Peptides against a protein of PDB entry 3B8E. Designs and how they scored, part 6

Target 1, 230 residues: chain A of PDB entry 3B8E
Amino acid sequence: PFLIFIIANIPLPLGTVTILCIDLGTDMVPAISLAYEQAESDIMKRQPRNPKTDKLVNEQLISMAYGQIGMIQALGGFFTYFVILAENGFLPIHLLGLRVNWDDRWINDVEDSYGQQWTYEQRKIVEFTCHTPFFVTIVVVQWADLVICKTRRNSVFQQGMKNKILIFGLFEETALAAFLSYCPGMGVALRMYPLKPTWWFCAFPYSLLIFVYDEVRKLIIRRRPGGWVE

## One batch from the design tools (peptide; made by RFdiffusion4, then SolubleMPNN)

Design b1_p8_6_s1 (from b1_p8_6, 6 letters changed)
Fold by OpenDDE base, seed 2:
Structure b1_p8_6_s1 (fold): chain B 230 residues (1-230), chain A 8 residues (1-8)
Amino acid sequence: as target 1 above (230 residues)
Amino acid sequence: KPVVLPDL
């Protein structure tokens, strides 16, 4: 998110504090789930395969999969951001390079794509309105990731512990999203304005995309064991 | 023209 903000000079899609809340709040549960998955995989691999090579392969595969999922998550967040700004008169092309004028407090006549002039205060309301749904989009997309982890062909016992951790993760992320979105003062403290419930649905196409992506990936792995998609 | 703020 922050890299595209710098490169494209668009209005800030997600605040730094909100990014920290994602990294520390939402990404911890996947990381813990992965650590448990690796530990359980190591316990179940009772056969004397070379533990160093098999662990390295699994870590690389997991890292690649999560890296790809993370990119799709970021795309989902940016989609939500662009939709909100477009609904408010700022088309994606018009946002390119707009940051300099957008962030200037003395410019009160920034034009949107339709020639409507926006004051600094009005622009900042729209910007901070984008921060919350970006965060919520990440959480909703992470729900899909957690569901994907649940659908892995692990033993029923492994699935049981993972399912509890995944359910707890879903609850924690959702509770955090609700807290940051709707708690009084979050607009001032975190630059996260409250959202209408309708914005929660904007992420669902991307959650579905991640689900389809992982099912296709799993299908390829099942058909071609030892392929580059592992 | 009045800026139609998003119905946030």
Scores: peptide ipSAE 0.031, ipTM 0.641, DockQ to the pose 0.240
Fold by OpenDDE base, seed 1:
Structure b1_p8_6_s1 (fold): chain B 230 residues (1-230), chain A 8 residues (1-8)
Amino acid sequence: as target 1 above (230 residues)
Amino acid sequence: KPVVLPDL
């Protein structure tokens, strides 16, 4: 988010507070759930593996998977951001370089892609309206991440969702997202304005994409043990 | 045209 904000000079897609809520609120429970699932899976069924080689391969695979998933998550967030701004008259091309005028409180006649003039206050309302659904998009995409990370090789349909920690993580992330989105005063305190329930569905294509990507990856690993994808 | 803000 921050790199694209600097490079493209677009209006701020995700506020600092929302980033902190992702890092401290949503990402922590997934990380803990994965650490416990890995510990349980490794303790209960270990035949003697070489602990150095298996850790290194696993850390590399996890790092690559998380890197790729993180890129898809960011794309999902930016998609939601561009959709919201486009629905409010700001097409993606028009946002390029707009930040300077967007953030200037003395300019009250910033034109959108359709020639409508936006006051500073109106621009800030739409900006803060983007922060909440960006955050929710990340949470909804993280649902798919949590589900796929339960298994390394097997399909999630083969292992099922019996992990209580994973279910708790999904509940906690969803509850936090709902709280931050709909609790009175969050717009003033966090610059997170309430979102329409429809914005929860904006991330679903990306969650499905992550799910399909991981299931295909796991299928390839099952068919070609020791291949380039493992 | 009046700016249509996103419905909250």
Scores: peptide ipSAE 0.029, ipTM 0.595, DockQ to the pose 0.290
Fold by OpenDDE base, seed 3:
Structure b1_p8_6_s1 (fold): chain B 230 residues (1-230), chain A 8 residues (1-8)
Amino acid sequence: as target 1 above (230 residues)
Amino acid sequence: KPVVLPDL
């Protein structure tokens, strides 16, 4: 998020507080839950491979998979951001370089893509309206990430939802997202304005995409043991 | 024209 904000000079898609809520609130419990995840039945049945070479290869492939998933998560958040701004009259192309004038409190006539003028206050309302849906989008995409992270090779359908700590993590991040989105005063305190329930569904295609991507990846690994994807 | 913020 922050890199695109710097490079493209677009209006801030996520507030600093919302970023902290993601990093500390939504990611921490899931990360702990994965430490208690049961080992895959196939890992336990394989003789210890050469612990130096095979561990390094597996760690690299896991790191690449997490990196790819993280990119899809960020893309999901930005998609939601661009949809909201487009619905408010700011097309994605018009946002490029707009930050300088957007953040200037003395400019009260910033034009949108349709020639409508926006005051500083109106622009900040729209910006803060983007923060909550972006945050919720990340949480909804993280559901898919957490579910797929239960297994390295087995399908989620084979491993099942046995880890109670993971289920608790999914509940916690969802409850946090609901609390931050709908609790009175969050707009003032956290710059997170209330969200219509419909925006929760904006992320679902991305969660499904991540899930399908990982299931296909795992299927390839199972069908071609010892390939480049192992 | 007043900015009609979509009811988000």
Scores: peptide ipSAE 0.032, ipTM 0.615, DockQ to the pose 0.185
Fold by OpenDDE base, seed 5:
Order: C-alpha cells, then structure tokens, then sequence
Structure b1_p8_6_s1 (fold): chain B 230 residues (1-230), chain A 8 residues (1-8)
C-alpha cells in the first residue's frame, strides 16, 4: 500500500494504524494457525524421506503461495479504494499525481473527475473513509485464505483442533474489523471512519478469486506432482 | 453517495 502511495502519488489508501492492525491483529492468528498445521503435518508425514530437502521445499512453497495470496489481498484492498473514490467523483486516472494537491491544507478547490471542487476537510473524510473498507477487504479476503488452509489436507479427523484455531481466527479478525469500523470515536482516534455494511461485499469477488486460485493450484499439483506449482 | 455513515 505505502509503496504505491509513493510511486503513483495517489491519496493514502491505507493508514498507519490500519497497517498496524493488519500486521498485529489480522495476520497473527493466520500465521499461528499455519505454524500449528505445519507442525502437525511434519509429525504425520514421517515417511523416511530426506528431512532437510523436504522441509525446505515445503516451507518455500508455502511461503510462495502465501506471498501470492498476499498480493491478491493487496489488489482487493486497492480495488475497494478505487471503487470508493470513483463513487465519490475521483476516477483512478485522476488520482495519479493528485497527492500533492490532495494533502495540501491550503488548497480547498481540488477538482474531481467531474469538475466538482473539494475542500481539504471533505477530501480527508473520503481518504479516511477508504482506510476502513481497505482493512475490512483484507479481513474478508483472509476468510478465503483460512478456508483454503482447511481444505489442503486429507485428514478430516485431525481438523478438529485446527478448525477451532481457524474459527477463532475468523472470529477475532471479524470482531476487530467490526470494532474498528463501528465503535464510536474510532474516526477521531484512529482516522478509521465507519463504513456502510454494503462495503463488506466489495471484497467477495477477491475472496472467490483466491478460492479459485487455490483450487486450480491444487488441481495442477494433483495432475503434475513435483511441478513448479509445488 | 458518501460512503461515510452520517454522523448520527
């Protein structure tokens, strides 16, 4: 998010507080769930294969898959950001280079894509309104990631404890998203303005995309064991 | 429509 803000000179898509909430709040429980899942798989997959090569390969593959999922999550957040700004009169092309005038407190006549003038206060309300839906988009996309993790393994019986950690993660990140989005004073304290419930649905196409991506990945792995997708 | 919920 911050890199694209610098490179494209667009209005800030995600605030520092929202980044901290993602890194410390939403990403921790998935990471813990994955660490527990890896530890249990290492115990059961002890067929006498070469322990150094198989661990490194599995860790690299998981890291690449999560890196790719993280990129799709970021794309989902940016999509939500561009949709919100477009609905408020700022088309994506108009946002390129706009940051300089957008962040200038003394400019109260910044034009949108339709020639409407925006005061500094109005612009900042729209900007901070984007932060909360961006965060919520990440959470909704993480639901798909967590569901994908659940479907990776053939052992339905050991999924019980993993399912509890996964369900707890889904609950925690959703509760955090609801708290930050709707608790009174969060707009003043955290610059996270409340979003309309309809914005939760903006992320659903990206959650579906992640689900389809992983099912296609699993299908390729099943058809070509030892391929580049492993 | 503004995405912001009106301050009630």
Amino acid sequence: as target 1 above (230 residues)
Amino acid sequence: KPVVLPDL
Scores: peptide ipSAE 0.017, ipTM 0.633, DockQ to the pose 0.218

Design b1_p8_6_s2 (from b1_p8_6, 5 letters changed)
Fold by OpenDDE base, seed 2:
Structure b1_p8_6_s2 (fold): chain B 230 residues (1-230), chain A 8 residues (1-8)
Amino acid sequence: as target 1 above (230 residues)
Amino acid sequence: RPVVIPEP
């Protein structure tokens, strides 16, 4: 997200504090769940294969999967960002290079894609309005990740404990998202303005995409054991 | 008006 912000010089899609909340609040539970899943998979693969090679392969596969999923998550966040700005008159192409004028307090006549002039205050309102939905989008997309972990063919007993951790993670992330979105003062403290409940649904297509992606991945792994997609 | 902000 930050790289695209620098390269494209677009208005800031996500505040630094919000990024920290994502990294610490939303990624921690998935990371723990993946670590537990890896540990359990290593315990179940107790056939006397070379434990060093199997661990390395599994770590690489989890890392690659997480990296790919993380990329799709970021795309989901940016999608929400672009949708919000487009609905407020700023088409994606118009945002390229706009940051310089966008962040200038003395320029009160920044034009949108339709020729409407925006004051600095108005621009900052719409910018901070994007931060909360971006965060919520990440949380909603992470719901798909947690559901994906549930669908892995682990033993029913091991699934039970993982399911509790996953359910707890879902609850924690959702509660955090609701707190940051609707608690009074969050707009001032975190530059996260409250969002309409309808914006929670903006990420759902991407959550579905992640789910489908993982199911296809699992299908490929099942059909070609030992392939690069593991 | 920002589309995402709930009306008061």
Scores: peptide ipSAE 0.024, ipTM 0.635, DockQ to the pose 0.194
Fold by OpenDDE base, seed 5:
Structure b1_p8_6_s2 (fold): chain B 230 residues (1-230), chain A 8 residues (1-8)
Amino acid sequence: as target 1 above (230 residues)
Amino acid sequence: RPVVIPEP
């Protein structure tokens, strides 16, 4: 998000507080769940294969899959950002290079894509209104990641323990998202303005995309064991 | 429809 903000000079799509909430709040439980899954997969795959090469391959594959999923999550967040700004009169093409004038507090006549003028205060309200939905989009997309982890081939007992961690993660992320979105004073304290309930649904297509992506990946792995997708 | 109704 920050790289695209620098390269495209668009209004800030994700605030520092929201980034911290993702890194410290939402990403911790998935990381723990993946760490437990790796540990269990290593215990079950202890047929006498070369322990150094097989661990490195599995870690690289999990890291690549997580990296790809992370890119889809970021795309989902940006989609939500562009939709919100478009609904408020700022089309994506108009946002390119707009940051300079957007962040200038002395310019109160920034025009949107339809010729409407926006004051600095109005622009900042819209900007901070994008931060909360971006965060919530990531949380909703992470639901799909957690569901994907639940469907991996492990024993029913190991799935049960992983399932508790994953369920706890889903509740924690959702509770955090609800707290940050709807607690009074969060707009002033964290620059996270209240989210309309409709914006929770904006991420659903991307959650579905991740689910389909993982099912296709699993299907390819099942049909071609030892391929580059494994 | 503006996403945020500014409270007056």
Scores: peptide ipSAE 0.013, ipTM 0.542, DockQ to the pose 0.245
Fold by OpenDDE base, seed 1:
Structure b1_p8_6_s2 (fold): chain B 230 residues (1-230), chain A 8 residues (1-8)
Amino acid sequence: as target 1 above (230 residues)
Amino acid sequence: RPVVIPEP
């Protein structure tokens, strides 16, 4: 998100606090879940192959998969951002290069794509209104990541611990998203304005995309054991 | 139509 912000000179899609909440709040539980799932899968089912090489390969594969999933998550966040701004009169093409005028407090007549003038205060309200839905979008796409982790064919006993961690993760992420979105004062403290309930659904297509992507990946791995995707 | 952000 920061790279696109610099390159495209668009209004800030995510605040620093929102980024910190993603990194510390939402990303930790999936990372822990994946780490435990790997540790359990390696210990219980495979004969002791060389523990260093199998760990390295699995860590590389998970890092690649997580990187790809993270890219899809970022796309989901940006989609939500562009939808919100478009609904407020700012089409994606109009946002390119707009940052300079957008962030200037002395310019109170920034035009949207329809010729409507926006004051600095109005622009900042819309900008901060994007931060919360972007965060919530990330949480909703992370639900798909957690569900994907559950569907790995491991033994019923391993599913039990995984299910508890997964359920706790889903609850924690959702509770954090609800708290940051609806707690009074969050707009002032975190620049995260209240979220309309409808915006929770903006991420659902991307969650489905992540799910389909992983199922296709699993299918490829099953059909080509030892292929480049493993 | 501008999405009316509900007033807090």
Scores: peptide ipSAE 0.017, ipTM 0.536, DockQ to the pose 0.255
Fold by OpenDDE base, seed 3:
Structure b1_p8_6_s2 (fold): chain B 230 residues (1-230), chain A 8 residues (1-8)
Amino acid sequence: as target 1 above (230 residues)
Amino acid sequence: RPVVIPEP
C-alpha cells in the first residue's frame, strides 16, 4: 500500500493508525496462534530427509507462496480503495498524481473525474471513508491467510480447525475490525469512518481466491511429491 | 452539483 502511494502519488489508501492496527492488532494474535498449531500429520511420518537441501527448498517455496499471498492481499485492499473512490467520482486514472493537490488544505476546488469540485474537508472525509473498508478488507483476506497457514502440504479440510487459539485469533481480529469500524468517535480518534455492512463482502472474493490458490498449490504438491513445487 | 458523498 505504501509503495503504491509513493510511486503513483495517489491519495493515502490506508492511514498510519490503520496500518498500526493491522500490524499490531490484527496480525499479532494470529501470528501467536500459529506457534501453537499442531504439526501436520505427514511431517511426523516423514523420515528426516537431508536437512540442508530439503529445508532450503521448502523455505524458498514457503517464502514465494507468502510473497504471492501478500500481493493478493494488497490487491484486495487496493481494489476496495479504488471502488470507493470511483463511487465518489474519482476514477483510478484520475488518482494518479492527485495526492499533491489532495493533501493541500488551501486547494478547495480539486476536480473529480466528472468535473465536480471537492473541498479539502470533503476530500478528507472520502479518504477516511476509504481507510476503514481497506482495513476490513485486509482483515477478511487475513482470515484466508491464517487458515491456509495451518498446513504446508495437507488440505485445510484434512488438518481441520483444531487449534482453539487460531479460532480465537480469527475472532479477535474480526472483533477488533468491528469495534474500530462501528464504535462512536473512531472517525475522530483514528480517522476511521463507519462502514456500511456491505463493504465487508467486498473482500470475500479475494479470500476465496487465496483459499483456492493455496488448496490447488497443496494439491499439486501432494500429487507430485519431489517436483519443483515442493 | 452536490457532492454525493456516499453515506458510510
Scores: peptide ipSAE 0.020, ipTM 0.557, DockQ to the pose 0.242

Design b1_p8_6_s3 (from b1_p8_6, 5 letters changed)
Fold by OpenDDE base, seed 1:
Structure b1_p8_6_s3 (fold): chain B 230 residues (1-230), chain A 8 residues (1-8)
Amino acid sequence: as target 1 above (230 residues)
Amino acid sequence: RPVVLPDP
């Protein structure tokens, strides 16, 4: 998000406070849940694999997969951002280079893509209205990430959702997202304005994409053991 | 178009 903000000079898509809520709030419980699940899976199904070669290959593949998933997650967040701004009259092309005028409190006549003038206060309301849905989008795509991380090779449908810690993680991050989105005063305290319930669904295509991507990856690994995807 | 403010 920060790199695109600098390169494209667009209005700030994700606030610092929102980033902190992701890093400290939503990512912590998922990370713990994955640590426990890996420990249980590795302890319960120890066939003697060569621990050095299998760890290195698995770590590289996991790192690549997480990198790719992270890119899809970021794309989902930016999609939500662009949709919100477009619905408010700012088309994506018009946002390029707009940051300088957008952030200037003395300019109260910034035009949108339809010639409507926006005051500084109105622009900041729209900007902060983007932060909450961006955050929620990340949470929704993290659901898919958590579900796919449950298995390394098997389909999620084969292993099922028996991990109570993962279910608790999904509940916690969703509850936190709802709390931050709808609790009175969060707009003033965190610059996170409430979102319409419809914005929760904007991330669903990306969440599904992540899920399908990983299931296809795992399917390829199962069919071609030792291939380029392992 | 008016600012699509979240529903109160």
Scores: peptide ipSAE 0.017, ipTM 0.603, DockQ to the pose 0.305
Fold by OpenDDE base, seed 2:
Structure b1_p8_6_s3 (fold): chain B 230 residues (1-230), chain A 8 residues (1-8)
Amino acid sequence: as target 1 above (230 residues)
Amino acid sequence: RPVVLPDP
């Protein structure tokens, strides 16, 4: 997200504090869940295969999969950002290079894609209104990640305790998202303005995309063990 | 069309 912000010179899609909340609050529980899943998969594969080679392969597979999923998550966040700005008169093409004028407090006549002039205050309201939905979008797409992790486990019996961790992760992320979005003072403290409940649904197509992507990936792995998708 | 600012 930050790279696109620098390269495209668009208005800031996600604040630094919000990024930290994603990295520390949202990604920690999934990472722990994955670490447990990997450890359990290694325990179940206890046929006398070379434990070093199998562990390395599994770590690489997980890393690549989550790297790809992370890219889809970022795309989901940016999608939400662009939708909000487009609904507020700023088409994606118009945002390119706009940051310099957008962030200038002395320019109160920044035109949108339809010729409407925006004051600095109005622009910042829209910007900070984007931060919260971006964060919420990441949480919603992470729901898909947690569901995907649940479906990778072939053993229903071992799923019990790990399912509790996944459910707890879902609850924690959702509670954090609700807290950061709707707690009084978060707009001032974190530059996260409250969002209308409708914006929670903006990420759902991307959550579905992640789910479909992983199911297709799993299908390919099952049909062609040792393929490039591993 | 005037763009409606998000509700605060």
Scores: peptide ipSAE 0.022, ipTM 0.653, DockQ to the pose 0.274
Fold by OpenDDE base, seed 3:
Structure b1_p8_6_s3 (fold): chain B 230 residues (1-230), chain A 8 residues (1-8)
Amino acid sequence: as target 1 above (230 residues)
Amino acid sequence: RPVVLPDP
């Protein structure tokens, strides 16, 4: 998010406080929960791997897969951001380079894609209105990410949801997202304005995409052991 | 025209 903000000079898609809420609030409990995940049922059925070559290859492939998943997560957040701004009169092309005038408090006549003029206050309201749905989008795609992280090779359906701490992590991050989105005063305190419940569904296609992507990857690994996707 | 802001 921050890289595109710098490169494209678009209005800030995700506030610093919101980023902190993701990094410290929504990600930490899920990450800890993975330490308590049960071993895959097939670990003891595998022949001993070469400790030098096979480990390095697997770590590189896992890193690549998580990198791809991270890109899909970021795309989900930006999609939500662009949809909200488009619904408020700012088409994606119009956002390019707009940050300079957007963040200037002395410019009160910034035009949207339809020629409407926006005051600084109005622009900040819509910006902060984007922060909450972006945050929620990240949480929703993190559901898929956390679920797929349960296994390296087995399907989630084979491994099951036995880790109670992981389940608790999913509830915790969701509850935190709901709290930050709907608790009175969060707009003033955190620059997270409340969102319509419909915005929670904006990320669902991306969560499904992540899940399907990983299940297909794991299926390929199971069918072709030692392949480049492992 | 009035600026349309998202409803909370």
Scores: peptide ipSAE 0.021, ipTM 0.585, DockQ to the pose 0.275
Fold by OpenDDE base, seed 5:
Order: structure tokens, then sequence, then C-alpha cells
Structure b1_p8_6_s3 (fold): chain B 230 residues (1-230), chain A 8 residues (1-8)
């Protein structure tokens, strides 16, 4: 998010506090849950594999899959950001290079894509209102990421939701997202303004995309063991 | 209509 903010000179899509909440709040419990799930799956699937080559290959493949999923998560967050700004009169093309005037407190006549003028205060309200939905989008996309990570090769439908730590992680990150989004004073304290419930659904297509992507990947692995997708 | 502006 910060790199695109610098490169495209768009209004800040994700605040520093929100980034900290992702890194320290929403990602920690999921990471722990994945560590336990991986340990449990490795114990059950110990066919005699070459301990040096097979661990390294599996770690690289998991890293690539998580990297790709992380890119889809970022795309989901940016989609939510662009939708919110477009609904408030700022089309994506108009946002390019707008940061300079957007962040200037002395300019109170910044025009949107429809010629409406926005004061500095109004612009900052819209900006900070994008931060919370971006965060929530990441959480909703993380639901799919956590669910798909339960299995390396089998479908999620075959293994089910047996990992209690994973389930706890899903509830924890959702509860944190709800707390940060709706607790009184969070707008003042954290610059995370309240989220309309409808914005929780904006991420669902991306969660579904991740789920379908991983199930297709796993299906290919099952049909063609040792292929480039492993 | 601002989609996410809090009511004043």
Amino acid sequence: as target 1 above (230 residues)
Amino acid sequence: RPVVLPDP
C-alpha cells in the first residue's frame, strides 16, 4: 500500500495505525495457527522423503503460494479503496497525482471527477474512512487464506475445520476488526472511522477468488504430482 | 452522497 502511495501519488490508502493492527493484531494468531497446522500435517504425511531436498522445495512452494495470495489480498484492499473513493466522486484516474493537493491543508477547493469541491476536512474524513474498509477487506480475505492453508494437497472439504487454533484465529481477527471499526472514539484515537456493514461484503469476491485459486492449484497437484505447480 | 461520512 505504501509503495503505491509513493509511486502513484494517490491519497493514503492505508494508515500507519492500520498497518500496525494488521502486522501485530490480525496476522499473529493466523501465523501461529498455520504453524500448528503445518506441524500436524507433516507428522501425518511422513513418507520417507529426502529430508534436505523435500523440505526446501516445500518451503519455497509455500512461500510462493503465500506471496501470490498476499498480492491478491493487496488487490482486494485497493479495490475497496477505489470503490469507496469512486462512490464519493473520485474516479481512479483522477486520484493519480492528487496527493500533493489532497494533503495540502490550505487548499479547500480540490475538485473531484464531477467538479465538486472538497475542503481539507472533507478529504481527510474520506481518506480515513477508506483505512477501516481496507483493513476489514484484508481480514475478510485472510479468512480464505487461513482456510486454504489447512491443507497442502487435499481439498478443505476433505480435511474440514478440525484445527481449533485456526478457528480461534478467525474469531480473534474478526473481533478485532469489529472493535476497531465500531468502538466509540476509534475515529479520534486511531483515525479509523466507523464502517458501514455493507463494506464487509466488498472483499467477498476476492476471498472466493483465493479459495477457487487454491482449490484449482490443489486439484492440479493431485492430478499431476511433481508438476511446476507443486 | 458521501457513502461513509458520519452523520454530523
Scores: peptide ipSAE 0.015, ipTM 0.578, DockQ to the pose 0.242

Design b1_p8_6_s4 (from b1_p8_6, 5 letters changed)
Fold by OpenDDE base, seed 4:
Structure b1_p8_6_s4 (fold): chain B 230 residues (1-230), chain A 8 residues (1-8)
Amino acid sequence: as target 1 above (230 residues)
Amino acid sequence: KPVIIPDP
């Protein structure tokens, strides 16, 4: 999110502290999962046929999976961000390069895509309104990713501890999302305004899309084993 | 006016 903020010069989609919390949380779950897999592999007396290559392949697969999940989550957050801003008159194309004027306190006539002028205060209200839904969207997308992972039967049997760690991580992220969204003072401290319950549903179409995409992918893989979609 | 104002 912060990289896209810098590269695209868009209004800040999510607070830096919240981004750090997500990154730390998202990185901790894989790290713990890897640590437990190593511990489980050590408990399972079956000598890996090639301990170095099999561990490396698992670590690479896990790293790739979590990297892809993280990218999908970021895309989901940005989707919600763009939806919120579009509903407030700022189309995605108009946001490109807008940061300079957006963050300028002396410019009180920033035009949206429809020619409406926005004061600095109004812009910051909309910006901070995006932060909480962005974070909540990430959490909701993570729920979908968990469901997708649970539907992968062949991996579920190998991922007993991984699933517990993932569930624990999702619980922590959900608790954090609830805390950041509804704890008094978070709007002042973290610039995360409280969400109306309706905004929790903004992520669901995206989560559904991911779910459908993954199911279609699985269906294609099942019908054409060894295809390019693997 | 911002269309989406979170309730306080």
Scores: peptide ipSAE 0.022, ipTM 0.666, DockQ to the pose 0.294
Fold by OpenDDE base, seed 5:
Structure b1_p8_6_s4 (fold): chain B 230 residues (1-230), chain A 8 residues (1-8)
Amino acid sequence: as target 1 above (230 residues)
Amino acid sequence: KPVIIPDP
């Protein structure tokens, strides 16, 4: 998010507080789930094949899959950001290079895509309104990760423990998202303004995309065991 | 329509 902010010179899509909440809150759940999956795979795959190569391959493959899912999550967040700004009169093309004037406190006549002038205060309200739904989008997209993990063909007992950890993590991130979105004073303290409940649905297409991506990946693995997708 | 829930 911060890299695109610098490269495209768009208004800040994700605040420092929201990025910290993602790094410390939402990203911990996948990391914990991966750590448990690796530990369990190490216990079950103790068939006498070359232990060094099989561990490294599995770790790299899991890392690549989660990296790709993370990219789709980021795309979902940016989609939500662009939709919010477009609904407030700022089309995506107009946002390119707008940062300089957007962040200038002394410019109170920044025009949107329709010629409407925006004060600095109004612009910052819209900007901070994007931070919360970006975070919420990441949370909603992470729900798809839970579904992906449930559909993995591991032992029922191992899936059960992984599912409990993932369910707990998803509950925590959802509770955190609700707290940050709706607790009084969060807009002033954290620059995370309250989100209309309807914006939770904006991420659903991307959750579906992740689900479809994983099902296609699994289908390819089943048809071509040992391929590059493993 | 503003995305922000208006303060009560």
Scores: peptide ipSAE 0.025, ipTM 0.669, DockQ to the pose 0.212
Fold by OpenDDE base, seed 3:
Structure b1_p8_6_s4 (fold): chain B 230 residues (1-230), chain A 8 residues (1-8)
Amino acid sequence: as target 1 above (230 residues)
Amino acid sequence: KPVIIPDP
């Protein structure tokens, strides 16, 4: 999010502190999951067929999977961000390069895509109103990822502990999302304004898209065993 | 005034 903010010069989609919380939280759950997988693999005395290569391949596959999931989550957040801003008169194309004027407190006549003038205060309200839904969207997308992971037939029973860790992680993220969204003072401290319940559903179309995409991917893999997508 | 300000 911060990189796109710098590169595209758009209004800040998510606060830096919140980004750090996401990065720390989302990296910790995978790390714990990996640690438990390694511990379970060691307990089950399944001799890796080739200990050095299989461990490296698994670490790479897991890193790639989490990297892809993280990118998908970011895309979901940006989708929500663009929807909110578009509903408030700022089309995505108009946001490019707008940050300079957006963040200038002395400019109170920033025009949206429809020619409406926005004061600095009004712009900041809209910006901070985007931060909370962006974060919540990431959490909702993670719920979808959980459901997708459970639909992988062959490993659901082997993923028992992974599922518990994943469920715990999702619970923690959901609790954090609720705390950040509804705790008084978060608008001032983290620039996350309270979220209307309707915005929790903004991510659902995107979550559904991810679900459909993953199911289609799984179907392709099943029909073409040994393809490049494995 | 902007027509659509999300209610805080």
Scores: peptide ipSAE 0.011, ipTM 0.588, DockQ to the pose 0.289
Fold by OpenDDE base, seed 1:
Structure b1_p8_6_s4 (fold): chain B 230 residues (1-230), chain A 8 residues (1-8)
Amino acid sequence: as target 1 above (230 residues)
Amino acid sequence: KPVIIPDP
């Protein structure tokens, strides 16, 4: 998000505080779940032939998976951001380079893609309106990721603790998203304005896309064991 | 509430 903000000079899609909430609140649960899953798999399996190599490969696989998921989450967030701004008259092309004028409090006549003039206060309301649904989009995409991670390993016995951690993670992320979205004062404190319930659904196409992508990936792996997609 | 620009 920060890199695109710098490169494209678009209005800030996600505030610093919301980023911190993602890093500390949402990303921690997947990390803990993966760490516990690895620890359980290592305890229950016979001594790995080469513990250093197997650990390194597993860490690399986890890192790659996390990186890919993070990229898809970011794409989902940016999609939501562009949709909100487009619905408010700012088409994606018009946002390129707009940050300078957008953030200038002395410019009260910034035109949108339809020639409507926006005051500084109006622009900031729209900007802060983007922060909450961006965060919620990430949470909803994380739901799909957590569900996908559960379906990756067919081991019936590993499902118990994984299910509890998964359910707890889903609950924690959802509760945090609801709290940040609807608690009074969050708009002032965190620059996260209240979210219309409809925006929770904006992420679902991306969640579905991730699901389809992972299922296709699994199908390819099953058809070509040892192929490039592992 | 998001500023819903009324459809022209």
Scores: peptide ipSAE 0.011, ipTM 0.575, DockQ to the pose 0.128

